# Peptides against a protein of PDB entry 5CWW, part 4

Target 1, 194 residues: chain A of PDB entry 5CWW
Amino acid sequence: VPKLQGPFDFDLNPEDEQDDEVELKDIYVIGEKPRVADLMRGEEEELEMMKEDQHNGLSLNIICLLSTSGQVKICLDIDGVEAQWLPPRSKNKRLFAPPPEPPSLLTFQTFDTLKPAEVTPDGWPMFSEDATSPYSFYVTHPAGITYISLTPWVFRLESELQSDSEAGTEFRIDLLAKGQGSERDRIFTQTRTQ

## One batch from the design tools (peptide; aimed at target 1 S59 I78)

Design b2_p18_3_s2 (made by RFdiffusion4, then SolubleMPNN; its pose is not in this set)
Fold by OpenDDE base, seed 4:
Structure b2_p18_3_s2 (fold): chain B 194 residues (1-194), chain A 18 residues (1-18)
Amino acid sequence: as target 1 above (194 residues)
Amino acid sequence: RTKKLAEKLAALVKRRKQ
């Protein structure tokens, strides 16, 4: 039986967000690319073919959160939250271990997909995947559709995570943090025909 | 925020290299 995971703590949540004000409606998870070197300890030929695939993704899970207001929050799983199974009923309740600290998600970016005038109480924004890219997706709302791409920063971040060199890492990370982050494009807007 | 984000990302990168 899968273990219910959460609550998650949001590291670097926007200071102006009261956690109680953001009604989440959808979650979109981009799974980490497996470290082929860790999985394929025995098969050198498959390791070479899969190394090319390693360059095309992030070695961290990305958790995208969508609010009723069309706010998107892009979070990085920095703790490596794995799918947990309920432990077998071991009778030894370790009654005295403090509950493990909730896993932290690093809030990379927060942005709106809707204008304030487009936000409705009955609005139901949803994520949908982009079949052409694992790091791109859509937010669909009755007011419009927004394309989002994480590609501007994901590959650069992965390059830093996989780099054996520390030279210039701090500078490049500073550029990542200061950048515009994710690409966002409103591809459709619902025209109210009067 | 941006400075703290950079610090957290840098710390993450450092942890993955150790």
Scores: peptide ipSAE 0.562, ipTM 0.940, DockQ to the pose 0.779
OpenDDE base, seeds 1, 2, 3, 5: peptide ipSAE 0.561, 0.560, 0.558, 0.562; ipTM 0.940, 0.940, 0.939, 0.940

Design b2_p18_3_s3 (made by RFdiffusion4, then SolubleMPNN; its pose is not in this set)
Fold by OpenDDE base, seed 2:
Structure b2_p18_3_s3 (fold): chain B 194 residues (1-194), chain A 18 residues (1-18)
Amino acid sequence: as target 1 above (194 residues)
Amino acid sequence: RTQLLAQKLAELVRRRKE
């Protein structure tokens, strides 16, 4: 039986966001790139084709959260949350294991996809994938559709995670944190038929 | 916030290299 996971602690959650004020409507998870080197142990020829794909992914899970108001929160799974299963009914429930500290997600970026006038109480924004890129997706709301791409920073972050050199890492990370982050483009707006 | 984010990311990078 799968174990219910959570709650998650959001590190660097915006101070102004009281957790009780943000109603989540959807979650979009971008899984980490597979460790192909570990999976392909023995198939050298297919390794080269998959290496090209490996350079284009992040070695962290990304969790995107979408609120009723169209706010997107992009979080990084820094702890490497894995699927957990309930232990088989072994007799000795270690009753006294302190509840494991909730896993932490690092809030990388938060932004809105809707204008204030477009927000409705019954709004139900949803994520949808981009078939052309694992790190791009859409937010669909009755008011419009917004394209989002994580590609501007994902590759740079992965480069730092895989770098053997510490030289300049702090500087590059600082630039990454100060950057604009994700690309956001409203590709469709519902015209109010007057 | 940006400085703290940078610190957290730097820590993440460090932990991955250990």
Scores: peptide ipSAE 0.589, ipTM 0.945, DockQ to the pose 0.776
OpenDDE base, seeds 1, 3, 4, 5: peptide ipSAE 0.588, 0.583, 0.588, 0.587; ipTM 0.945, 0.944, 0.945, 0.945

Design b2_p18_3_s4 (made by RFdiffusion4, then SolubleMPNN; its pose is not in this set)
Fold by OpenDDE base, seed 4:
Structure b2_p18_3_s4 (fold): chain B 194 residues (1-194), chain A 18 residues (1-18)
Amino acid sequence: as target 1 above (194 residues)
Amino acid sequence: RVEELAKKLAELVKKRKQ
C-alpha cells in the first residue's frame, strides 16, 4: 500500500501568501529523470545511450500546485521525496522517534493564470500535460487556457546540478533566480458572448 | 526573496555535488 506522504513544508513561500487562504485544486508532478548511472550499474552500452537523454530533464521532482484562484506554485523537491510504501507491520513501534521532519519543497516561482475579474467561486482550474514536452503543461479554467513551460530554467538548473565545476555556478544560479522563470502564455480566453 | 532563492539553489547545487 502506498504511504500517504505529506504534509510538505514550503520553503520560500511568498510572504503575502497566508497558507490558509490558498485552496489547492490540483497538483501536477514532473518526476525527476532517473540518474542512469545509479540505475545501470552493469550495462555500459545502455549507459552511453541514456547519457544523451540525461540532458533532457531535471534530476529533481517538480511539484506544481494550482489554487482555485488560478495561482500556480512551482516547487522543487529538494529532499528527494520517493514513493514510500507502508512499512510491513513491524511490531516495534519506535514510539519515540520524533516524527520525521516533513519534507521541504522549495518554492521556485508563484504566478497567476487568471485575472482577478476571471476568478469565480465555481471556477475549477486544472492541470493538463503537454504531450510534446514533459516540462510544459496547461492550466485550464472556464475563463481561459494558459500554457506554461519550465524549459527556460529547468535545463540551466540541471546543467548546474550535473556540472563538476563550481566555477561560475553562483553567478549562473543568481541569473536563474533573477530571471523571468517559467514561460506563461494565455492561449485561449473565453469571450463572454453577450 | 530572489536572493534567498538564489542562495537556496546554490546550496542545493553544492549538496548534490558532494
Scores: peptide ipSAE 0.545, ipTM 0.938, DockQ to the pose 0.773
OpenDDE base, seeds 1, 2, 3, 5: peptide ipSAE 0.543, 0.543, 0.541, 0.544; ipTM 0.938, 0.938, 0.938, 0.938

Design b2_p18_4_s1 (made by RFdiffusion4, then SolubleMPNN; its pose is not in this set)
Fold by OpenDDE base, seed 5:
Structure b2_p18_4_s1 (fold): chain B 194 residues (1-194), chain A 18 residues (1-18)
Amino acid sequence: as target 1 above (194 residues)
Amino acid sequence: RVKELAKRLAELVKRRKA
């Protein structure tokens, strides 16, 4: 039986401590790059085909959060949340294992997709996938549609995670943390019918 | 190693926002 996971702790920017209860409307998850070697134990031919189609994705899960106001938060799963199953009712529950600390999500970037004048109480922004890239998606709102791409930083971050050299890693990660270079493009704006 | 780098990223992101 699958185990219900959560609650998750979010390491938010202290500047985001404006306790305005951000009402979340939608969640979009980009799964980590599958360890093809572990999944395809026994299918060598399919492994080679998947290696070519393996657009080098990020080794971390990405969780995107969308608020009523059209604010997007890009979160990274640093601890590596894995699927958990209820242990079989083995009698010896070691009673005294300290509860594992809840997994924390790192808020990497926060940005808006709507102008203040476009925000409505009845707004229902939603995520939708881009069929051409796993690291691109759309935010749809009655006021308009915004294209978002994480590709400007995702591949650079993955290169650091996979690098065998520690030389300059701290500097390059610092640049990634400062750059927060997700692409945003408003592809459609609803004309107010007079 | 991935976890260590991820933790370092988290620390740097937190410091930037402080």
Scores: peptide ipSAE 0.236, ipTM 0.821, DockQ to the pose 0.100
OpenDDE base, seeds 1, 2, 3, 4: peptide ipSAE 0.187, 0.188, 0.253, 0.188; ipTM 0.763, 0.762, 0.831, 0.762; seeds 2, 3 fail the geometry check

Design b2_p18_4_s2 (made by RFdiffusion4, then SolubleMPNN; its pose is not in this set)
Fold by OpenDDE base, seed 2:
Structure b2_p18_4_s2 (fold): chain B 194 residues (1-194), chain A 18 residues (1-18)
Amino acid sequence: as target 1 above (194 residues)
Amino acid sequence: RVQELAKKLTELVKRRKA
């Protein structure tokens, strides 16, 4: 039986966002790319095709959250949350283990996809994938469609995660944190015919 | 906030390299 996971703690959540104020409507998960070295212990021929994919992947899960207001929150799974299964009913459940601390998600970026005038009480924004890129997606709302791409910073972050050198890491991470360069483009706006 | 984010990301990178 799968174990229910959560609640998740949001590290560096915006101070103005009280957990009670943001109603979530959708979640979009971008799974981590496996390390090729772990997969390739047996198959040399797939190495070249996988190398191209590795350069474009992040070794962290990304959790995107979408609110009723069209706010997108990009979170990083820094703890590496895995699927958990209920242990078989073994007799010796140490009843007294403190509940494990909830896994933490690191809030990387928060931004809006809707203008204030486009927000409606009955609005139901949704995520949809981009078939051409695992790190790009769309937010669809009755008011319009917004394209989002995480590619610009994902590549840089992965480069740091895979680097054997600590030289300049702090500086580059500082730039990454300041830039938070997710692409956001409104590709469609519903014209209200007056 | 940005400085804290940078710090946490740096810590993450360091942990992954160890």
Scores: peptide ipSAE 0.592, ipTM 0.947, DockQ to the pose 0.819
OpenDDE base, seeds 1, 3, 4, 5: peptide ipSAE 0.591, 0.591, 0.591, 0.591; ipTM 0.947, 0.947, 0.947, 0.947

Design b2_p18_4_s3 (made by RFdiffusion4, then SolubleMPNN; its pose is not in this set)
Fold by OpenDDE base, seed 2:
Structure b2_p18_4_s3 (fold): chain B 194 residues (1-194), chain A 18 residues (1-18)
Amino acid sequence: as target 1 above (194 residues)
Amino acid sequence: RVKELAEKLTALVKRRKA
């Protein structure tokens, strides 16, 4: 039986966001790139073709959260949250290990997809995937559709995660943190016919 | 906030390389 996971702690959540004020409506998870090396320990030739695909993903899970107001939070799973299963009902009352510290998500970026005038109390924004890229998606709301792409920073972050050299890492990460660089484009706006 | 983010990301990168 799967174990219910959570709550998650949000590291670097904007101070202005009182946890009680943001009503979440949807979640979108971008899974980490598969560790092909671990999966393909037996097939050397297929490893080379998949290595090219390995360059196109982040070795971290990305968790996107969407609020009623159309706010998107991009969070990184820095702890590597894995699926947990209920231990088999073994009779051994193992000493309740202190509940593990709740897994932390690192809030990388927060931005709005709606203008204040477009926000409605009954609004139900939703995520949808982009079939062309695992790191791109749409936010659909009655007021419009916004395209989002994480690709500009995802590849740079992955490059740092895979680099053997520490030279310049702090500088490049500082640039990543300052720029963040997610693409955001309103591709459709519903015209209210007055 | 940006500085803290950079520090945490840097720490993550360093941990992955160790």
Scores: peptide ipSAE 0.585, ipTM 0.946, DockQ to the pose 0.801
OpenDDE base, seeds 1, 3, 4, 5: peptide ipSAE 0.583, 0.581, 0.584, 0.584; ipTM 0.946, 0.945, 0.946, 0.946; seed 5 fails the geometry check

Design b2_p18_4_s4 (made by RFdiffusion4, then SolubleMPNN; its pose is not in this set)
Fold by OpenDDE base, seed 4:
Parts: structure tokens; sequence; C-alpha cells
Structure b2_p18_4_s4 (fold): chain B 194 residues (1-194), chain A 18 residues (1-18)
């Protein structure tokens, strides 16, 4: 049986976002690229082919959160939250182990997909995947549909994570943090037929 | 916030390289 995970702590959550005010409506998880090297212990040929394919993903899970207001929060799983299963009944609950500190998500970026005038109390924004890219998705709301792509920074971040050299890393990370670079495009707006 | 984010990301990168 899968173990319920959470709550998660959000590192670098915007100060002005009173956690109590953000009603989350949906969650979208982009799983980390498979560590083929870890999975393919023994199949060297498949490892080489998959290494080429691995260049296109992030070695971190991305957790996207969507609020009723159409706010998207992009979080990085820096602690490496793995799927957990309930321990078999027989293991004595180590009664005294302090509850493991909740895993932290690093808040990378927060942005709105709706204009203030489009926000409604009964709004039901939802995520949907983009079949063409694992790092792109849509936010659908009655007011409109917004395309989002994380590709502009995902590749750069992964490049840093995989780089053998520390030269220039700090500078490139600084640029990445400043730019945050997610693409956001309103592809559809509901016209109020007066 | 941006500075802190950069620091956290840099730390992450360093941890992965170690």
Amino acid sequence: as target 1 above (194 residues)
Amino acid sequence: RVKELAERLTELVKRRKA
C-alpha cells in the first residue's frame, strides 16, 4: 500500500503568500528523469542509448501547484522524495524516532495564469499535460487556457547538475534564479458574450 | 528571494557533484 506522503514544507515560499490564503486546486508532478545508470546495471548498450535520451530531463522531481486563483507554484524536490510504501506490519514502529522532518520543496517560481478580474470563487483551474513535452503543460480555467513550459530553465539547471566543472556554475545559477524563464502563454480566452 | 534561491540551487548542484 502506498504511504501517504506529506505535508511538505515549502522553502523560499513568497513571504506575502499567507499559506492560509492559497487554496490549492490541483497538483502536477513532473517526475525526474530516470537514472538509467542506476536502473541498467548490466545492460551497457541500452545505457548508452538512454544516456542520449536522458539529456532532455531534469534529475529532480518538479511539483507544480495550482490555486483557485490560477496561481502556479513551481517547486523542486531537492530532497528526493521517493515513493514510499507502508512498512510491513512486523516492523516495530520505532516509537521514538522523531517524526522525520517533512521533506522540503524548494519554491522556484510563482506566477499567475489569470487576471484578477478573471478570478472567481467558484473557479476550477486544472492542470493538463502536454503530450509533446514532459516539461510543458496547460492550466485550464473557465476564463481561459494558459500554456506553460519549464524547458527554458530545466535544461540549464540539469546542465549544472550534471556538469563535472564548478567553473561558472554560481554565475549561471544566479542567472537562472533571476530569469526563472518559464514560458507562459494564454492560448485561449473565453469571450464573455454580452 | 532570488539570492536565496540561487544559493539553494548552488548548494544543490554542489551536493550532486560531491
Scores: peptide ipSAE 0.594, ipTM 0.947, DockQ to the pose 0.803
OpenDDE base, seeds 1, 2, 3, 5: peptide ipSAE 0.592, 0.593, 0.590, 0.593; ipTM 0.947, 0.947, 0.947, 0.947

Design b2_p18_5_s3 (made by RFdiffusion4, then SolubleMPNN; its pose is not in this set)
Fold by OpenDDE base, seed 1:
Structure b2_p18_5_s3 (fold): chain B 194 residues (1-194), chain A 18 residues (1-18)
Amino acid sequence: as target 1 above (194 residues)
Amino acid sequence: SRVDQLAKKLAALVEKRK
């Protein structure tokens, strides 16, 4: 039986967001690029498919959260939350280890996909995948469709995670944090026929 | 600032992975 995971703690959540006030409508997870060690355990065919994808993926899970208002929160799974299965009921009274601290997500970026006038109480924003890129997706709302791409920063972050060089790392990370360079483009807007 | 804290967290992550 899959173990229910969560709630997640959000590290560096925007100050103005009370955790209890944001109604989430959808969650979109971009799985981490499989580690080479995990690839070696797979079938050779899966290995070849993953090798082609290996050069362009992040070694972290990305969790995208979508609110009723069309706010997108991009979070990084820095703790490496793995799918947890309920341990088989081993009858041994293992001393209840204190419940592991809830996994933390690092809030990388928060942005809106809707204008304030487009937000409706009955709005139902949803994520949808982009078949052309694992790090791009759409937010669909009755008011419009927004294209989002994480590619501008994902590659840079992965480069830092895999780099053996410490030279300039701090500077590049600072630039990455300041830029928060997710691409956002409204590709469709529904015109209300007055 | 939040950005500075984010940078620090990311730097710590990079260090942990190396």
Scores: peptide ipSAE 0.586, ipTM 0.945, DockQ to the pose 0.797
OpenDDE base, seeds 2, 3, 4, 5: peptide ipSAE 0.586, 0.583, 0.586, 0.584; ipTM 0.945, 0.944, 0.945, 0.944

Design b2_p18_6_s1 (made by RFdiffusion4, then SolubleMPNN; its pose is not in this set)
Fold by OpenDDE base, seed 4:
Structure b2_p18_6_s1 (fold): chain B 194 residues (1-194), chain A 18 residues (1-18)
Amino acid sequence: as target 1 above (194 residues)
Amino acid sequence: SKRDAVLQALKEALKKKR
């Protein structure tokens, strides 16, 4: 029986304990793609073909969180949602294995999709998928629609995760982290007809 | 693992950005 994995522990730096209880309204999950190394344990010949399909998605789950204010938080599941099989109910030793620590989410990026004046108590934003890209999505709000793409960094991060060389990894990761991260574009704004 | 090293480097880089 697959174990429901959750709750996710947000490794939210305690410094973001600004008392503004960011009320989450929606969650969007982009499931991990198989790691090339894990796929390759079986068929050496498919190794070359799958390397050519370098459009292999990120081998980490991405969890996007959306607040009432239109704040998006892009999180990475670093620990991986390993398919935890429920240990077989062997009768005797309830070794209370400490509950597996909930997967730690690493916040990669946080940004707003709404202007402060667009935020309304009754108008909450929602995620919707982009059917054309697994790493792109929309945030829809009565005030407007924002397109978001994770493609600028996802590929680079996966390349580092799959790299055989440690040379320059730290530098490239530092550049990735310091970069603008996700693409964000307001594709529609509701004009109040004055 | 190398993967763990990358993830650790990412965690550290993101901490420095805050």
Scores: peptide ipSAE 0.616, ipTM 0.950, DockQ to the pose 0.736
OpenDDE base, seeds 1, 2, 3, 5: peptide ipSAE 0.615, 0.615, 0.614, 0.615; ipTM 0.950, 0.950, 0.949, 0.949; seeds 1, 5 fail the geometry check

Design b2_p18_6_s4 (made by RFdiffusion4, then SolubleMPNN; its pose is not in this set)
Fold by OpenDDE base, seed 3:
Structure b2_p18_6_s4 (fold): chain B 194 residues (1-194), chain A 18 residues (1-18)
Amino acid sequence: as target 1 above (194 residues)
Amino acid sequence: SKRDRVLQALKEALAKKR
């Protein structure tokens, strides 16, 4: 029986506590693609088909957080949530294994989808999926709709995670971290009819 | 692992951007 893990105390690194209590309203999770090396413990024949799949995803969970102000935070699960199964009902009062440490989330990028003048007390931004891409999604708000794509960096990060070469890795990772990150496009803006 | 080294490098690179 799978153990329900939660609530996860996200130790959001307190140093990113800028004093503004960011009230979170929505969460969007992009599940990890299976790592080819982890699948290699099975049948050799699936190996050739899975090399093509290496180019199709990230071997890390992505957690997107959305605030009331339309701020998006893109986080990576670097520790991996290990699926914990309930231990078989052995009658013995075996010691509560310490609760698994909450997964450490690494903040990759933070950005706004709304202008300050578009933020309203009654405005509730929400995530919605893009059926055409697992690494693209929308943020919807009464003021407008913003398209977001993680594709500019996701495939580059996965290439580094799967690479056998260490040459230039530090340099490419530094460029990845300092880059513009995710694509953002405001596809719709609600005209305030005065 | 090599994977751990990549993730550590990413963590350090993001920390320097702060």
Scores: peptide ipSAE 0.609, ipTM 0.948, DockQ to the pose 0.687
OpenDDE base, seeds 1, 2, 4, 5: peptide ipSAE 0.607, 0.607, 0.608, 0.607; ipTM 0.948, 0.948, 0.948, 0.948

Design b2_p18_7_s2 (made by RFdiffusion4, then SolubleMPNN; its pose is not in this set)
Fold by OpenDDE base, seed 2:
Structure b2_p18_7_s2 (fold): chain B 194 residues (1-194), chain A 18 residues (1-18)
Amino acid sequence: as target 1 above (194 residues)
Amino acid sequence: SKRQQVLEALKKALEKLR
């Protein structure tokens, strides 16, 4: 019987625990795409179709967090969702498996979608999907709408995750981390009718 | 695994930016 997983205690890194003061308003999850290596047990023809799809997603879950202030955190689930099965009812040894360590989210990027002057106590920013891209979304707020795209780095990260070569990986990952390459564009601003 | 090595490298890279 599949075990219902949750609640996910986000062990936010203790450094992110200082952000315990950040009131979250919304969460947007981009589910992982299946790894082709996991599908390689199938027929060769399925493999070719999936090779084309390999370039279309990240084999990690992405969790986007949105605060009251319009701050966005882009987090990666680096542990992956493991299917938890109910332990077989073996009679005797209730070895309390240590509580599953909460999934560690890795904060990849943090940025603001609102200017300080746009932040209002009554403001309720929300995520909305982009129907044209699974790795793009919008943050809507009464002050405006911000387009966000993760595509600039998602494909590069997936390429590293799927690479059999260790050569240059550390360097490329360092560049990827430093680049913080999410696209962010304010597509609409509410004009205060003076 | 190679995958885990990439993830650890990413973690370390991001930690350096803090």
Scores: peptide ipSAE 0.622, ipTM 0.954, DockQ to the pose 0.648
OpenDDE base, seeds 1, 3, 4, 5: peptide ipSAE 0.620, 0.621, 0.622, 0.620; ipTM 0.954, 0.954, 0.954, 0.954

Design b2_p18_7_s3 (made by RFdiffusion4, then SolubleMPNN; its pose is not in this set)
Fold by OpenDDE base, seed 1:
Structure b2_p18_7_s3 (fold): chain B 194 residues (1-194), chain A 18 residues (1-18)
Amino acid sequence: as target 1 above (194 residues)
Amino acid sequence: SKRDKVLQALKEALAKLR
């Protein structure tokens, strides 16, 4: 039986926990690409096909959260939520393994897709995939459509995760964090015909 | 692991921005 995973603890700095109950309306999950090391356990032939696609993926799950206000929060699953199965009901050694600590999501970036004037109580923003890229998606709202691409920083982060050198890692990661290089573009705005 | 160091550095870098 699959174990229900959650709730996710957001390692939100308490200062960003301003009590604005961000009502979440949608979640978009970008699954991790398998790590080369994990692929080495598989058949060599599957490794070759995945090598070409691996250069453009992140070895972390990305969880995007969308609020009613059109705020997008991009979170990284650092702990790596593996599918947990309920242990088979084998007998008496309930070794109280401490309940696995709830996976903590690291908030990488937060941004708005709507202007304050576009936010409506009845507005229901939704995620939709970009068929051309697993790391790009759209936020659709009655007021408009926003294109989002994570590709600029995803590539750099994965490069650091796969790098053989520790030299300069801290500096490059600091730049990556400061740059917050997600692309965001409003591709459509609904004109209210007065 | 090296991966863990990168992730820790990222966590720390993001914490400094807040």
Scores: peptide ipSAE 0.612, ipTM 0.952, DockQ to the pose 0.721
OpenDDE base, seeds 2, 3, 4, 5: peptide ipSAE 0.611, 0.611, 0.611, 0.609; ipTM 0.952, 0.952, 0.952, 0.951; seeds 2, 3 fail the geometry check

Design b2_p18_7_s4 (made by RFdiffusion4, then SolubleMPNN; its pose is not in this set)
Fold by OpenDDE base, seed 2:
Structure b2_p18_7_s4 (fold): chain B 194 residues (1-194), chain A 18 residues (1-18)
Amino acid sequence: as target 1 above (194 residues)
Amino acid sequence: SKRDRVLQALKEALAKLR
């Protein structure tokens, strides 16, 4: 029997923790790509084809959260949430291992897709996929549509995750964190006909 | 692992921005 997973703990900015209970309206999940090391156990010929594909994703799940106000939080699954199964009902009272710490999501980036004047109490923003890229998506709201792309930083982060070199890693990660790097473009705005 | 060190560095880098 599958084990119910969650709740997830969010490693949020303390400022975000102080923000009023952000009512979430939608969740968008970008599934992880297989790690190269896991692929290396296959035939050498498949390895070369997959090296080209190594630049095609992140070996971490990305969880995007969308609030009623149009705020987007981009979270990373650092712990790697795997499918859990209920332990077999073996009669051995295995010492209750302390409940595994709930999986933590690292908040990578937070940004708004709506202007304050566009936020409405009845607004229902939603995610939608971009068929052209797994790391791009749209936020739709009655006020407009915003295109979002994670590609600029996703590939850089994956490069660090796959690199055997420790030289400059801390510096590059610091730049990555400071830069954030998600693209955000309002592609449509609903004109209120006065 | 190297991966864990990268992820820890990322966590720490983001924490400095908060």
Scores: peptide ipSAE 0.611, ipTM 0.952, DockQ to the pose 0.761
OpenDDE base, seeds 1, 3, 4, 5: peptide ipSAE 0.610, 0.609, 0.610, 0.610; ipTM 0.952, 0.951, 0.952, 0.952; seeds 1, 4 fail the geometry check

Design b2_p18_8 (made by RFdiffusion4)
Pose (drawn by RFdiffusion4):
Structure b2_p18_8 (pose): chain A 174 residues (1-35, 56-194), chain P 18 residues (1-18)
Amino acid sequence: VPKLQGPFDFDLNPEDEQDDEVELKDIYVIGEKPRNGLSLNIICLLSTSGQVKICLDIDGVEAQWLPPRSKNKRLFAPPPEPPSLLTFQTFDTLKPAEVTPDGWPMFSEDATSPYSFYVTHPAGITYISLTPWVFRLESELQSDSEAGTEFRIDLLAKGQGSERDRIFTQTRTQ
Amino acid sequence: TAKLAEKLAALVKKRKAE
């Protein structure tokens, strides 16, 4: 039995989130690829409101177990800092009028790319993609350049990143 | 956005140091 890791702290998490934004209904994880895609796990979170949150696993989740009984507790040991994810982007997929209080939106994988996926909700269906943005970040991680890292990263963070388009809308039908 | 860029830059620097 491995150690339960969490609750993960969302770094740079949007402040003043509503109840239907904090409440989660689905989770979709794009695993890190071997060193074609991003060498980081991407944790995608779907709220009741249809809000999608894209998080990056900067620290890297790895194998962990609770300590053996052989280990003696030290008083002057530091408290274990909670695990962390980096909130890269947060965006709505539903208008306020489309949000149902007890709605169950769902993630679906795209057959052609793990960096594209769908959100399904009684209000409609939405296509989402993280490309090419995830490729641009991976290229910078593999960069052969001596300098310019902070400069290039600043442009990437200013980039709009993921793209999202509604492909279907259900009208007056719950 | 600046804070996010700092976090990403720190990751790139860490990777380059490996």

Design b2_p18_8_s2 (made by RFdiffusion4, then SolubleMPNN; from b2_p18_8, 5 letters changed)
Fold by OpenDDE base, seed 2:
Structure b2_p18_8_s2 (fold): chain B 194 residues (1-194), chain A 18 residues (1-18)
Amino acid sequence: as target 1 above (194 residues)
Amino acid sequence: VKELAKKLAQLVKKRKAE
C-alpha cells in the first residue's frame, strides 16, 4: 500500500506571497532523468548513443503547483523524495524515531498565467503535458492556454550539478537565478463574445 | 534571488560531495 507523503516544506517561498491559503488545483511532476548508466550496465554501445542524445533532463524531480488563480510555482525536489510504502505490519515496536523532518521543496520560480481580470472563483486551471518535450507543459484555463517551458534553465542547472569542478559554479548559478527563468507564452485567449 | 542562488549553490555542492 502506498504511503501518504508530506507535508512538504517550501524553501524560499516569497514573503510577499501572502500566506493566504493558496488553493491548489493541480500538480505536475517532471521526474528526474533516469540513471541510464544503471539501466544500461550491459550495453556500452547503446550507452554512448544515449549519452549523445542525452540532453539528459535534470537529475532532480520538478514539482509544479497550480493555484485556482492560475499561479504556477516551480519547485525543485532537493531531497530526492522517493515513493514510500507502508511497512509490513510486523509487531516490532517502532522505536519512535523522531518524525523525520519533512522533505523540502526549493521554490525556483513563481508566476501567474492569468491576468487579474481573468481569475474567476469557478475557474479550474489544469496542467497538461507537451508531447514534444518533458520540460514543457501547458496550463489550460477557461480564459486561455499558456505554454510553459523550463528548458531555458533546466539544462544549465544540470550542467552545474554534473560538473566536477567548483570553478565558476557560484557565478553561473548566480546568473541562472537572476535569469528570466521559465519561458511563458499565452498561446490562446478565449475571446468573450460580448 | 540572492537566496535562491545561495540555495542552488548549496544544492550543487551537496550533489558534488555525494
Scores: peptide ipSAE 0.504, ipTM 0.927, DockQ to the pose 0.758
OpenDDE base, seeds 1, 3, 4, 5: peptide ipSAE 0.504, 0.494, 0.504, 0.501; ipTM 0.927, 0.924, 0.927, 0.926

